# Ledger of designs, part 66: peptides against a protein of PDB entry 3KDP

Target 1, 230 residues: chain A of PDB entry 3KDP
Amino acid sequence: PFLIFIIANIPLPLGTVTILCIDLGTDMVPAISLAYEQAESDIMKRQPRNPKTDKLVNEQLISMAYGQIGMIQALGGFFTYFVILAENGFLPIHLLGLRVNWDDRWINDVEDSYGQQWTYEQRKIVEFTCHTPFFVTIVVVQWADLVICKTRRNSVFQQGMKNKILIFGLFEETALAAFLSYCPGMGVALRMYPLKPTWWFCAFPYSLLIFVYDEVRKLIIRRRPGGWVE

## One batch from the design tools (peptide; aimed at target 1 F171)

Design b2_p29_8_s2 (made by RFdiffusion4, then SolubleMPNN; from b2_p29_8, 17 letters changed)
Fold by OpenDDE base, seed 5:
Structure b2_p29_8_s2 (fold): chain B 230 residues (1-230), chain A 29 residues (1-29)
Amino acid sequence: as target 1 above (230 residues)
Amino acid sequence: EVVIPEPNLTFEVQQRIALYKLTVEAAKL
């Protein structure tokens, strides 16, 4: 979101506060929960790690994280962002380059796609109104992301959902996201304004896509070991 | 009795944690 904010000069899609809420809030318990996952049934069929050559973070992991799953997650966030701004009169094409005038507190006549003028305060309310749904979108796509991270090769259906700590993590991150989104005073304290319940569903197609994508990937790996997809 | 298993910090688990954390980082770009 921040890179596109710089490159496309659009209104800020995700704020620093919401990023901190992810990094220090919603992602901690889920990440730790992976340490409690049972070993995959095929672990004894894998070659032993070579400690001299096998890096923890390899090119395949980077490709999966940034080039595949991370991209789908980002698209989900931006989808929510564009829908919210469109509902407030700002079509996606109109957002390109708008940041310069959008962030200028002295300009109180920024026009939307329909010719309506927006004051600085009105624009900032709309901007912060996007941050919370973007945050919630990240949480929703993280449900799928966490679940796919349970295994490297086996299907989630083969592994099962036996990790109670992971289930707790899914509940905790969702409850925390709801608390931050709807608790009175969060708009003042964190600039997190309440979102319509419908915004929780905007990310569901992307969450499903992440899950299906990884299950298909794992299926290919199981059928064709040593392929380029591994 | 809810038996909480001991955490497993094998290389494989560490890679999965790294994958998850990096995907989250990518979502915030």
Scores: peptide ipSAE 0.614, ipTM 0.919, DockQ to the pose 0.692; fails the geometry check
OpenDDE base, seeds 1, 2, 3, 4: peptide ipSAE 0.552, 0.608, 0.548, 0.607; ipTM 0.902, 0.917, 0.902, 0.918; seeds 1, 2, 3, 4 fail the geometry check

Design b2_p29_8_s3 (made by RFdiffusion4, then SolubleMPNN; from b2_p29_8, 18 letters changed)
Fold by OpenDDE base, seed 3:
Structure b2_p29_8_s3 (fold): chain B 230 residues (1-230), chain A 29 residues (1-29)
Amino acid sequence: as target 1 above (230 residues)
Amino acid sequence: EVVIPEPNLTFETQQRIALFKLTVQTASL
């Protein structure tokens, strides 16, 4: 989000405070919960690989796969962002380069795609209205990300959902996301205005896509041991 | 007695945590 904000000079899609709420808030308990995950049953069947070369190659391949998953998550957030701005009169093409005038407090006549003039305050309300749905989108796709991180090779269906701390983490991050989205005063404190409940469902296709993507990846690894995906 | 299992801080577990965080950070940038 922030990289595209700089490169395309669009209105800020995700606030810095909101990013901190993700990194230090919603993701902390889920990340810790992975420490309580049971070992995979098939790890004991692997012959001892050369610990220096095979660890480095494997770390690079896995990091690339999870980088791609992170890009799918970002696409979900940006889709929501562009829809909200379009519903408020700002078509995606009109957003390119708009940041300069959008962030200027002295310009109170910024035109939308339909010629309507927007004050600085009105523009900032729309911007902060985008931050909360983007954040919620990240949390919903995090459910899939956390579940896929339970295993490296085995399917989630082979591993099961026996980790009670991970289940607690999923509920905690969701409850925290709801609190940050709907608690009175969060608009002033965090620049997060309340979102329509329907925006929670916009992330579900992306969450499913991430889950399917990783299950297919793991299936390929299981069928071709020692392939370029391990 | 809720027996909280001891956290397994093996290399594999550390890698899982790091990959989870990497994905989130990539989504947020």
Scores: peptide ipSAE 0.520, ipTM 0.898, DockQ to the pose 0.554
OpenDDE base, seeds 1, 2, 4, 5: peptide ipSAE 0.529, 0.523, 0.520, 0.528; ipTM 0.899, 0.897, 0.897, 0.899; seeds 1, 2, 5 fail the geometry check

Design b2_p29_8_s4 (made by RFdiffusion4, then SolubleMPNN; from b2_p29_8, 16 letters changed)
Fold by OpenDDE base, seed 5:
Structure b2_p29_8_s4 (fold): chain B 230 residues (1-230), chain A 29 residues (1-29)
Amino acid sequence: as target 1 above (230 residues)
Amino acid sequence: LVEVPEPNLTFETQQRIALHLLTSETAKL
């Protein structure tokens, strides 16, 4: 989000406060919960791997896959961002280069895609109105990421949802996201404005895609042991 | 009493934690 904000000169999609709320808030308990996950049933069936070569290659391939998942998550955030701005009169093409005038506090006549003029204050409200749904989008796609992180090779359906701490983490991060989004005064304290309940669902296709992507990846690994995907 | 299993701090579990956090970091770039 920040890189595209710089490169495309669009209004800021995700604020520093919302980033901190993810890193220090919603991601912490779910991440810790992975330490309580049961060992996969296949660990006992693995042939003795060469500990030097197989660790490095596998770490690179896994990191690449999770990097791709992170890109899918970013796409989900940007989708929500563009839809919100479009609903407020700013079509995606009009956002390119708009940052220069958008962030200028002395310009109070920035036109939207329909010729409506926006004051600096109105623009900042719309910008911060995008930050909270982008944050919530990350939380919703992180549900899928957390679930896929339960296993390295086995399907989540083979592993099951037996980790009660992970289940607690999913509820905790969701409750925290709802608290930060809807608690009175969060607009002033954190620049987090309340979002329409419909925005929670915008990330669901991306969460499903992440889940399917990883399950397919794991299926390929299980069917072709020693392949380039391992 | 929900027997909270002891945390598994093996290299594999540490890697999973790191990957989950790195995914989030990538989404915020």
Scores: peptide ipSAE 0.607, ipTM 0.920, DockQ to the pose 0.553
OpenDDE base, seeds 1, 2, 3, 4: peptide ipSAE 0.599, 0.632, 0.629, 0.591; ipTM 0.918, 0.922, 0.921, 0.915; seeds 2, 3 fail the geometry check

## One batch from the design tools (peptide; aimed at target 1 C183)

Design b2_p30_1 (made by RFdiffusion4)
Pose (drawn by RFdiffusion4):
Structure b2_p30_1 (pose): chain A 230 residues (1-230), chain P 30 residues (1-30)
Amino acid sequence: as target 1 above (230 residues)
Amino acid sequence: VSSAYVYLFVIFSISFSISFFLFYHLHEMF
């Protein structure tokens, strides 16, 4: 988001104070939760790991959290900023520029895609209304994430969901977001504004895509263990 | 505004309390 905020001079979809709600808020518990994960094989049957090679964090990993499942999480994140605004007037393209004027506190008269003229606090209350649900489609996608960052070889149907804590992390993570968006206050404190029902289910095809993509990966590997995918 | 910050603080307190509890429980397991 902050990257395109520079590219397409677009209204900032995800705000800063909004970001310290992901890893400090919703994400904390779900992550702590993996540490409770049983194995995937007789680990005490493999030679010991080797401090020089096979590191904790590596190429093959970053190529995943950043290069892959990372992007699919954003395509889902933007897609609803694109919906929050068009369902409220600003059909996408009439956005490729606004910021310069948009962020102006004096230009209270700005054309949307119909003619309607918006003030400052009038449109910002939509910009923050844009954060508030980017902050969700992010939590919504992290369901499909928290469930495939569960295993690294086994299908979820081979390992199952016996993690009676990780599931809590879900119910928490999600509900925490709702509370962070409906309590009389989170708006005037965090630029968090209540959402309309249709609004939550945005990232859903995307969560489910992240989900399906990861499952198919693992399969391939287990069918071709020395092959390219692994 | 003060009520908003109280709600916010409470929410985070609960969340951190749960996190600390989970960490402590994980430590007991090890």

Design b2_p30_1_s1 (made by RFdiffusion4, then SolubleMPNN; from b2_p30_1, 26 letters changed)
Fold by OpenDDE base, seed 3:
Formats: structure tokens, sequence, C-alpha cells
Structure b2_p30_1_s1 (fold): chain B 230 residues (1-230), chain A 30 residues (1-30)
């Protein structure tokens, strides 16, 4: 999100405070939950042939897989961002290069794609209206990410949902998202304005996509041990 | 930003405490 903000000079899709909420708030309990996850029976039996090379290869493959998931998460957030701005009169093409004028408090006549003029205050309201749905989109996508992280090779259906800490992690992320979205004063304090309930569903296709992607990946790994997909 | 970070820290500490309590309860059930 931040890289696209810099490169495209678009209005900020995800605020710094929102990023901190993701990094520190939503990932903490999930990370703890993974530490208590039951080991896969096949991982425990598989000793690395060469601890140095096999560890490095596995770390690279894991990093690449999580990088791909992270890109899908970002795409989900940007989709939500562009939909909200389009609903408010700013088409995606019009946002390119707009940041300089958007962030200038002395310019009170920034035109949208339909010729409507927006004051600085109005622009900031719509910007901060994007932050909350973007955050919630990331949280909903993280549900799928957390579930798929339970195993490296086995299907989630094979490993099961026996880890109560993982379930608590999912609840905690959801509760945090709800708190930040609807608690009085969060709009001013965190620049996260209240979210319409319908926006929670916007991320579901992306969560499903990640889940399906990982299950297919794991299926391929099970059928072809030591393949490039592992 | 500093105030927001402070509030976030407080929230994280509360959540961590709740998580620890839940873990302790789960260990008692084993």
Amino acid sequence: as target 1 above (230 residues)
Amino acid sequence: LEEALKKLKELMERLLEKAKKLLEELEKLK
C-alpha cells in the first residue's frame, strides 16, 4: 500500500496508524497461536538431508509463498480503496498524481471525475473513510492466512481446528477490527471512520482465493514432495 | 500519532493479558 502511494502519488490508502494496528495488533495473537499449533506428522518424520542447503531452500520457498499471499492481501485492500473513492466521485485514473493537491490544505477546489469541487476537509473525510475498510479487508484476508499457516504441507482439513488459541486469534482480530471501526472517538484518534457493515463482505472473495490457493499448493506438495511449489 | 500509539499500546497490553489468562485456563483443562 505505501509503495503504491509513493510511486503513483495517489491519496493515502492506508494510514500509518492503521499499518501499526495491523503489524502490532492483528498479528500478535496469531503469531502466538502458531507457536502452540500441533506439529504435522510428516514434518516430524522428515529429516533434512543437508541442514544448511535444505533449510535455506525451505526458507526461500516459504518467504516466496508468504510474499504471494501478501500481494493478494494488498490487491484486496486496493480494490476496496478504489471502490470507495469511485463511489465518492474519484475514478482510479483521476487519482494518479492527485496526492500533491489532495494533501494541500490551501487548495479547496480539487475536482473529482465529475467536476465536483472538494474542500480539504471533505477530501480528508473520504480519505479516512477508506482507511477503515482497507484495514478490515486486511483482517478478513488474514483469517484465511492464519488458518492456512497451521500447516506447511497437510491440508487444514487433515490437521483440524483443534488449536483453541488459533480460534481465539481469529476472534481477537475480529474484535479489534470491530473496536477500531465502531468505538466512539476512533475516527478522530486513529483516523478510522465508522464502517458500513456491507464492507466486511468485500474481502471474502480474497480470503477464499487465498484459502483455495494454499490448499492447492499443499495438495501439489503432498503429491510431489520436493517440488518447486514446496 | 503519539496519542494513537499510546492507545494502541494499551489495547495490545490488555489483549495480551486476556490471551495469557485464556492460555492458563486451557492448560488447566488439559
Scores: peptide ipSAE 0.007, ipTM 0.227, DockQ to the pose 0.240
OpenDDE base, seeds 1, 2, 4, 5: peptide ipSAE 0.000, 0.007, 0.005, 0.007; ipTM 0.229, 0.227, 0.230, 0.239

Design b2_p30_1_s2 (made by RFdiffusion4, then SolubleMPNN; from b2_p30_1, 25 letters changed)
Fold by OpenDDE base, seed 1:
Structure b2_p30_1_s2 (fold): chain B 230 residues (1-230), chain A 30 residues (1-30)
Amino acid sequence: as target 1 above (230 residues)
Amino acid sequence: LEKALELLRELMERLLEIAKKLKEELEKLK
């Protein structure tokens, strides 16, 4: 997200506080839950494979999968960001290169895509309004991540949601997202303004995309054992 | 916003269709 902000010179889609909340809040319990599931799966099913070659391949594949999932999460966040800004009169094309004028507090007549002038204060409110839904989008996409990471090779349809730690992780990140989004004072303290409940649904297509992507990947692995996707 | 929501809806519908097809293919592999 931050790299795209720099490259595209758009208004900041995700604040530093929001990033910290993601890294320290929403990712910890899910990561722990996944670590426990991996440990359980490894204990139950490891036939004595050659520990050196299989471990390296597995680590690279996990790293690539997480990288791809992270890209989909970022795309989901940016989609929500662009939708909110478009709702407020700033079309995506108009946002390109706008950062310099957007962040200048002395410019109070920045025009949107429809010719409406925005004060610095108004622009910052809209910017900070984007931080919360971006965060929520990441959380909703992480639901799919947690569900798909439960199994490396088996379909979610086969294994179900029996892990209590995973369910707790999903609850914790959702509760944190709700707290940050709706608790009074979060707009002042964390620059996370209240979010309309409807914005939670903007992330669902991306959660579904991740789910579909993982199921396709697993299907390919099952049909072609030993392929490059393993 | 309405256009964005419409696009989102279309995307969701397409993804649901893909998910259904995947489910069917997975059931064939059982």
Scores: peptide ipSAE 0.000, ipTM 0.186, DockQ to the pose 0.022
OpenDDE base, seeds 2, 3, 4, 5: peptide ipSAE 0.000, 0.000, 0.000, 0.000; ipTM 0.231, 0.228, 0.230, 0.213

Design b2_p30_1_s3 (made by RFdiffusion4, then SolubleMPNN; from b2_p30_1, 25 letters changed)
Fold by OpenDDE base, seed 2:
Structure b2_p30_1_s3 (fold): chain B 230 residues (1-230), chain A 30 residues (1-30)
Amino acid sequence: as target 1 above (230 residues)
Amino acid sequence: LEEALETLERLFKELKEKVEKLLKELELKK
């Protein structure tokens, strides 16, 4: 998220506190759950595979999986961000390079894509309105990502939701998202304004797409073992 | 409030670094 923020010079889509909440609150329990499940799967699959080669492959696969998850989460968050800003009159193209003027307290006439002038306070309200949906989008995407990362080759439907830590992680992330989104004072304390419940659904299509993509990927891997998609 | 937020951000960053270190240590012991 920060890299795109810096490169595109767009208004901050995700607050620093929200990023920290994602990194520490939402990613930690899932990471532990995945580490535990891999350990359990490796224990169960321990026919004597060469532990050195399998460890290296596993580390690379974990790193790639986490990197892909993070990228997908960011894309989902940015999608929600752009949708919200577009609904408030800021089209994605107009946001490019707008950061400098957006963050300037002395500029109270920043124009949107339709020529409406926005005060600094109004702009910050819109920005902070984007933080919560961005976070919620990440959580909703994580639901799919955690479920898909549970299995390398098998469908989620085949392995089921046996990992109690993963289930706990999903509930914890959801509870945290609800807390940050709806607890009084979060707008002031965390720059996360309350989210309309309808915005939770904005992430669902993206989460579904990720889920479908991964299931298709796994299906291809099962049909063509040793392909480049692995 | 800004000072409190900065303190929280620092604490969260420190916690993240500790957790990442612990995870790396656990991975190395495996």
Scores: peptide ipSAE 0.013, ipTM 0.264, DockQ to the pose 0.118
OpenDDE base, seeds 1, 3, 4, 5: peptide ipSAE 0.000, 0.006, 0.000, 0.000; ipTM 0.209, 0.240, 0.236, 0.231; seed 4 fails the geometry check

Design b2_p30_1_s4 (made by RFdiffusion4, then SolubleMPNN; from b2_p30_1, 25 letters changed)
Fold by OpenDDE base, seed 1:
Structure b2_p30_1_s4 (fold): chain B 230 residues (1-230), chain A 30 residues (1-30)
Amino acid sequence: as target 1 above (230 residues)
Amino acid sequence: LEEALRKLKKLFEELRKKAEELLKELEKLK
């Protein structure tokens, strides 16, 4: 998210505090849950293969999976960001290069895509209004990603939700997201304004698409073992 | 690109509505 902010020179989609909450709060328990799931899977399937080569392959696979998950989360967050700004009159293309004027407190007549003028205070409210939905979107996408990552080759429907640690991680993330979104004073303390409950559902179509995509991918892998998709 | 983004937004909004409808139906089945 921060790289796109720098490259596109758009208004800040995710604040420093929200980034810290994601990195320290929401990502830790899911990462632990995935580590335990992989450890259990490895214990159950491993014939004693060469421990050095298998460890390296697993670490690379974990790193790649984590990187892909992060990219998917970022895409979901940016989607929500652009939707919110578009609803407030700022179309995605209009946001490109707008940062300099957006962050200038002395410019109180920044025009949106429809010619409406926005004061600095109004712009900052809209910016901070994006932080909470962005965070929540990441959490909702993480639900799908965690469920998907539970199985490498098998459908989620085949293994079910038997991992109690994974389930606990999902609840913890959701509870943290709810706390940060609705606890009084979080808007002032964390610049995370209260989120309308309807925004929780903004990420659901995206999560569903990811889920369908992954199930299709797994289906292809199962039908064509050793293909380029592996 | 703007038109494509608008179409994409509209598609996601439609998908959102469908997902919400599905969730409501699932809640009714419980």
Scores: peptide ipSAE 0.000, ipTM 0.171, DockQ to the pose 0.020
OpenDDE base, seeds 2, 3, 4, 5: peptide ipSAE 0.000, 0.000, 0.000, 0.000; ipTM 0.235, 0.259, 0.236, 0.196

Design b2_p30_2 (made by RFdiffusion4)
Pose (drawn by RFdiffusion4):
Structure b2_p30_2 (pose): chain A 230 residues (1-230), chain P 30 residues (1-30)
Amino acid sequence: as target 1 above (230 residues)
Amino acid sequence: SSFKKVLLVLIVVVVVSFVVFIVSVFLSSL
């Protein structure tokens, strides 16, 4: 988001104070939760890892959290900023520029895509209404994430969901976000504004995509263990 | 086992911290 904020001079979809709500808020518990994960094989049957090669974090991993599942998380994140605004007037394209004027505290008279003229606090209360649910489609996608960052070889149907704690991380992560958006206060404290029902289910096809994509990966590997995918 | 206990305590602390934070923000908005 902060990247395109420079590219398409677009209204900032995801705010800063909004970001220290992901890893400090919703994300903490779900992540702590993997540490409780049983194995995928007789680990004490493999030679010991090798400090020089096969590192903790590596090419093949960053190529995943950043190059893959990372992007698909954003395409879902933006897609609802694009919905929050058009369902409220600003049909996408009439956005490719606004910021310069939009962020102006004096230009209280700015055309949308119909003619309606918005003040400052009037449209910002939508910009922050835009954060509030980007901050969700992010938590919504992290369901499909917290469930495939669970295993690295086994289908979720081979390993199942016996992690009676990771599941808690879900219920928490999600509900925490709702509370962070409906309590009388989060708005005037965090630029968190209540959401309309239709609003939450945005990232859903995307969460389910992230989900399906990862499952198919693992399969391939287990069918071709020396092959390219692995 | 000690490490799991530590992580469990951490989860409790984090949850409690969230509750306190939410309650504090709610009361300050009254």

Design b2_p30_2_s1 (made by RFdiffusion4, then SolubleMPNN; from b2_p30_2, 26 letters changed)
Fold by OpenDDE base, seed 1:
Structure b2_p30_2_s1 (fold): chain B 230 residues (1-230), chain A 30 residues (1-30)
Amino acid sequence: as target 1 above (230 residues)
Amino acid sequence: KEKKEELLKKIEEHLEERRRLLEEIRAAAE
């Protein structure tokens, strides 16, 4: 997220405090859950021929999977960010290069995509309004991603939810999201303004899309072992 | 043009709601 902010020079979609909350609060338990995942994955079913090498490979695979999850989460967050800003008159293309004027408190006539002028205060309210939904979107997308990561070939419906640690992690991150979204003072302290419950559903289509895509991918892999889709 | 006006109205309503929420947070923080 921060890299896109720098490269695209867009308004900041996620604050530093929120990033910290993600890194420390939402990612720890899921990461642990993946590390302690029972040998249900296709990778873990293979007995290590060389315990040292295979253990290293597994650690690398877990690290890569975690990195991919983070990237997908970021994409989901940005989707929500762009939706919110678009609903407030700022189309994605218009946001490119807007940061300099956006962050200038002395410019009170920044125009949106429809010619509406925005004061600095109004812009910052909209910006900070994006922080909470971005965070929530990460959590919602993470639900699907973590479930998907349990296996590469089998359907989620076939694998089941046997990892209790994973389930606990999902509840914890959801609880944290709810706390940050609805606890009084979070808007002032963390620049995370209260979120309408309806915004939780903004990420669901995206999460569902990823889930369906992965299930279809797995179905193809099962029907055509060794295909390019793997 | 009509869509633009509708969007502007919607934006204004959203902004007002955000301001209200901010005031509620401030009040709760005191």
Scores: peptide ipSAE 0.021, ipTM 0.494, DockQ to the pose 0.052
OpenDDE base, seeds 2, 3, 4, 5: peptide ipSAE 0.019, 0.000, 0.019, 0.000; ipTM 0.454, 0.179, 0.431, 0.178

Design b2_p30_2_s2 (made by RFdiffusion4, then SolubleMPNN; from b2_p30_2, 25 letters changed)
Fold by OpenDDE base, seed 3:
Structure b2_p30_2_s2 (fold): chain B 230 residues (1-230), chain A 30 residues (1-30)
Amino acid sequence: as target 1 above (230 residues)
Amino acid sequence: EEKKEELLKKIKEILERRREFLKAIEEAAR
């Protein structure tokens, strides 16, 4: 997300403090939960690893898979960002290269896609309004990511949801997202303004996409052990 | 062209109402 911000010179989609809240608040409990995940039923069926090749190949394949998931996650966040800005008069094409003028407090007549002038204060309000939905979108997508990460080859339906810590992690990150989104003072402290509850559903298609992607990946692995998808 | 102008006017009115709503959210968030 931050790379796209720099390359496209668009208004900041997510504040630095909010990024820290994601990294520290939404990733810790899930990471712990994964450490206590029940062993896969197929562990005993796996052939011994070749210590010379299998470790490196496996790390590369894992990195590719999670890299792709991360891209889908970022796309979900940016989709939400662009929708909100479009609803406020800024079409995606108009945002390209706008950052310099957007962040200049001395320019109070920045035009949107419809010829409306926006003061610096007004622009910052809409920018900060984007932070909360972007964050919430990331959290909702993380639900799917957390669930799929507990297994390598087995479907979520095969492995089950027996890890109570995993379930707790899902609720914890959701509660944190709700707290940061709706608690009074968060707009000032974290630049996260309250949003309509309906925006929580904006991320669901992307969560589903990640889930389907991973299930298909795992299905391919089960059918073709040792393939490039592992 | 007249229809486009009318549509543009309606969009501007909607966006102005949205701005007022955002101000209210900001005030409530303080």
Scores: peptide ipSAE 0.159, ipTM 0.753, DockQ to the pose 0.047
OpenDDE base, seeds 1, 2, 4, 5: peptide ipSAE 0.143, 0.067, 0.000, 0.070; ipTM 0.756, 0.636, 0.229, 0.677

Design b2_p30_2_s3 (made by RFdiffusion4, then SolubleMPNN; from b2_p30_2, 26 letters changed)
Fold by OpenDDE base, seed 4:
Structure b2_p30_2_s3 (fold): chain B 230 residues (1-230), chain A 30 residues (1-30)
Amino acid sequence: as target 1 above (230 residues)
Amino acid sequence: EKEKEELEKKIQEILEARRRFLAAIEEAAR
């Protein structure tokens, strides 16, 4: 998010404190839960052909897959950001290079894509309005990520959800998201203004995309054992 | 073209409503 912010020179979509909340609050417990996930049935049954090379290949493939999932996750967040700004008159193309004027408190007549003038305070409200749904989008997409990452080859429908710690992690991150989104004072403390409950559903297409991506990947692995996707 | 103009008008009305809403929030936050 910060790299895109710097490169595109757009209004900041997600605050630093919010990112820290994601890293420390939403990612740690799920990550720990994954360490205690039950081994996939096929992983347990497979003997390594070459323990050294197969381990390296598997680690690289897993890393690549999670990297791709992370990209989809980021795209979901940015999509939500652009939708909210567009609903407030700022089309994505207009946001490019706007940061300098956006952050200038002495400019109170920044025009949106439709010629409407925005005061500094109004712009900051809109900016901070984007922080919450961006964060929520990340959390919702993480639901799908956590559900799918428990297995490499088997479908979620085949493996099931048996890790109670993982389930707890999902509830914990959701509770944190709800707290940060709706608790009074978060707008001042964390620059996260409350959002409509409907914004939680904006991330669902991306969660579904991740789910479909993973199921397709797993399907390919099942149909082509020893393929490059495994 | 007329449909486009009507759509643009509706968009402007929505944007103005949003601006008023933001102003109300700003006022309430003072």
Scores: peptide ipSAE 0.022, ipTM 0.459, DockQ to the pose 0.014
OpenDDE base, seeds 1, 2, 3, 5: peptide ipSAE 0.020, 0.000, 0.016, 0.017; ipTM 0.482, 0.184, 0.396, 0.445; seed 2 fails the geometry check

Design b2_p30_2_s4 (made by RFdiffusion4, then SolubleMPNN; from b2_p30_2, 24 letters changed)
Fold by OpenDDE base, seed 1:
Structure b2_p30_2_s4 (fold): chain B 230 residues (1-230), chain A 30 residues (1-30)
Amino acid sequence: as target 1 above (230 residues)
Amino acid sequence: DEKKKELEKLIKEHLEERRRFLEAIEEAAR
């Protein structure tokens, strides 16, 4: 996320406090839940034929998968960011290079894509309004990630949601998202302004995309055992 | 041309509504 911010020179889509909330709040419980997940029976039964190469390949594949999922999460967050800003008059193209003027407190006549002038205070409100939806988007996408991570080869439909810890993690993340989004004072304390419930749905397409992507990946792995996609 | 004008009007109305919403948030944050 920060790389895009630097390269595109756009207004900051995710605040430092929000990042901390993601790292400390949303990632910890899911990580614990995943650590307690029972390894797929198939992973335990297959002795690595070559422990060194197979472990390295598996670790690389896992790291790549997590990296790809992380990129999709970021894309989802940025999508939400751009939608919100567009709804407030700032089209994505107009945001490119706008950061310098956006962050300048003394410029109170920054024009949006429709010629409307925005004060510094108004711009910051809009910016902070993006933080909460971005966070929520990450949480919603993480739902799919957690469900997907439960199985390496089997479909989610085959294994089901038997892990109570995973379910608890999902609820905890959701509760945290709701708390940060709707608790009074969070706008001032965390610069996370209240979110319309409709914005929760902006993340669903990306969650679905991740789900479909993983199911397709798993399907390919099942149909072509020993392929490069394992 | 008429459709374009109507769309522009709708966009303007939407943006005004959003501005009012943001102002309400600002007031609530004070």
Scores: peptide ipSAE 0.104, ipTM 0.700, DockQ to the pose 0.015
OpenDDE base, seeds 2, 3, 4, 5: peptide ipSAE 0.000, 0.043, 0.040, 0.024; ipTM 0.231, 0.618, 0.614, 0.574

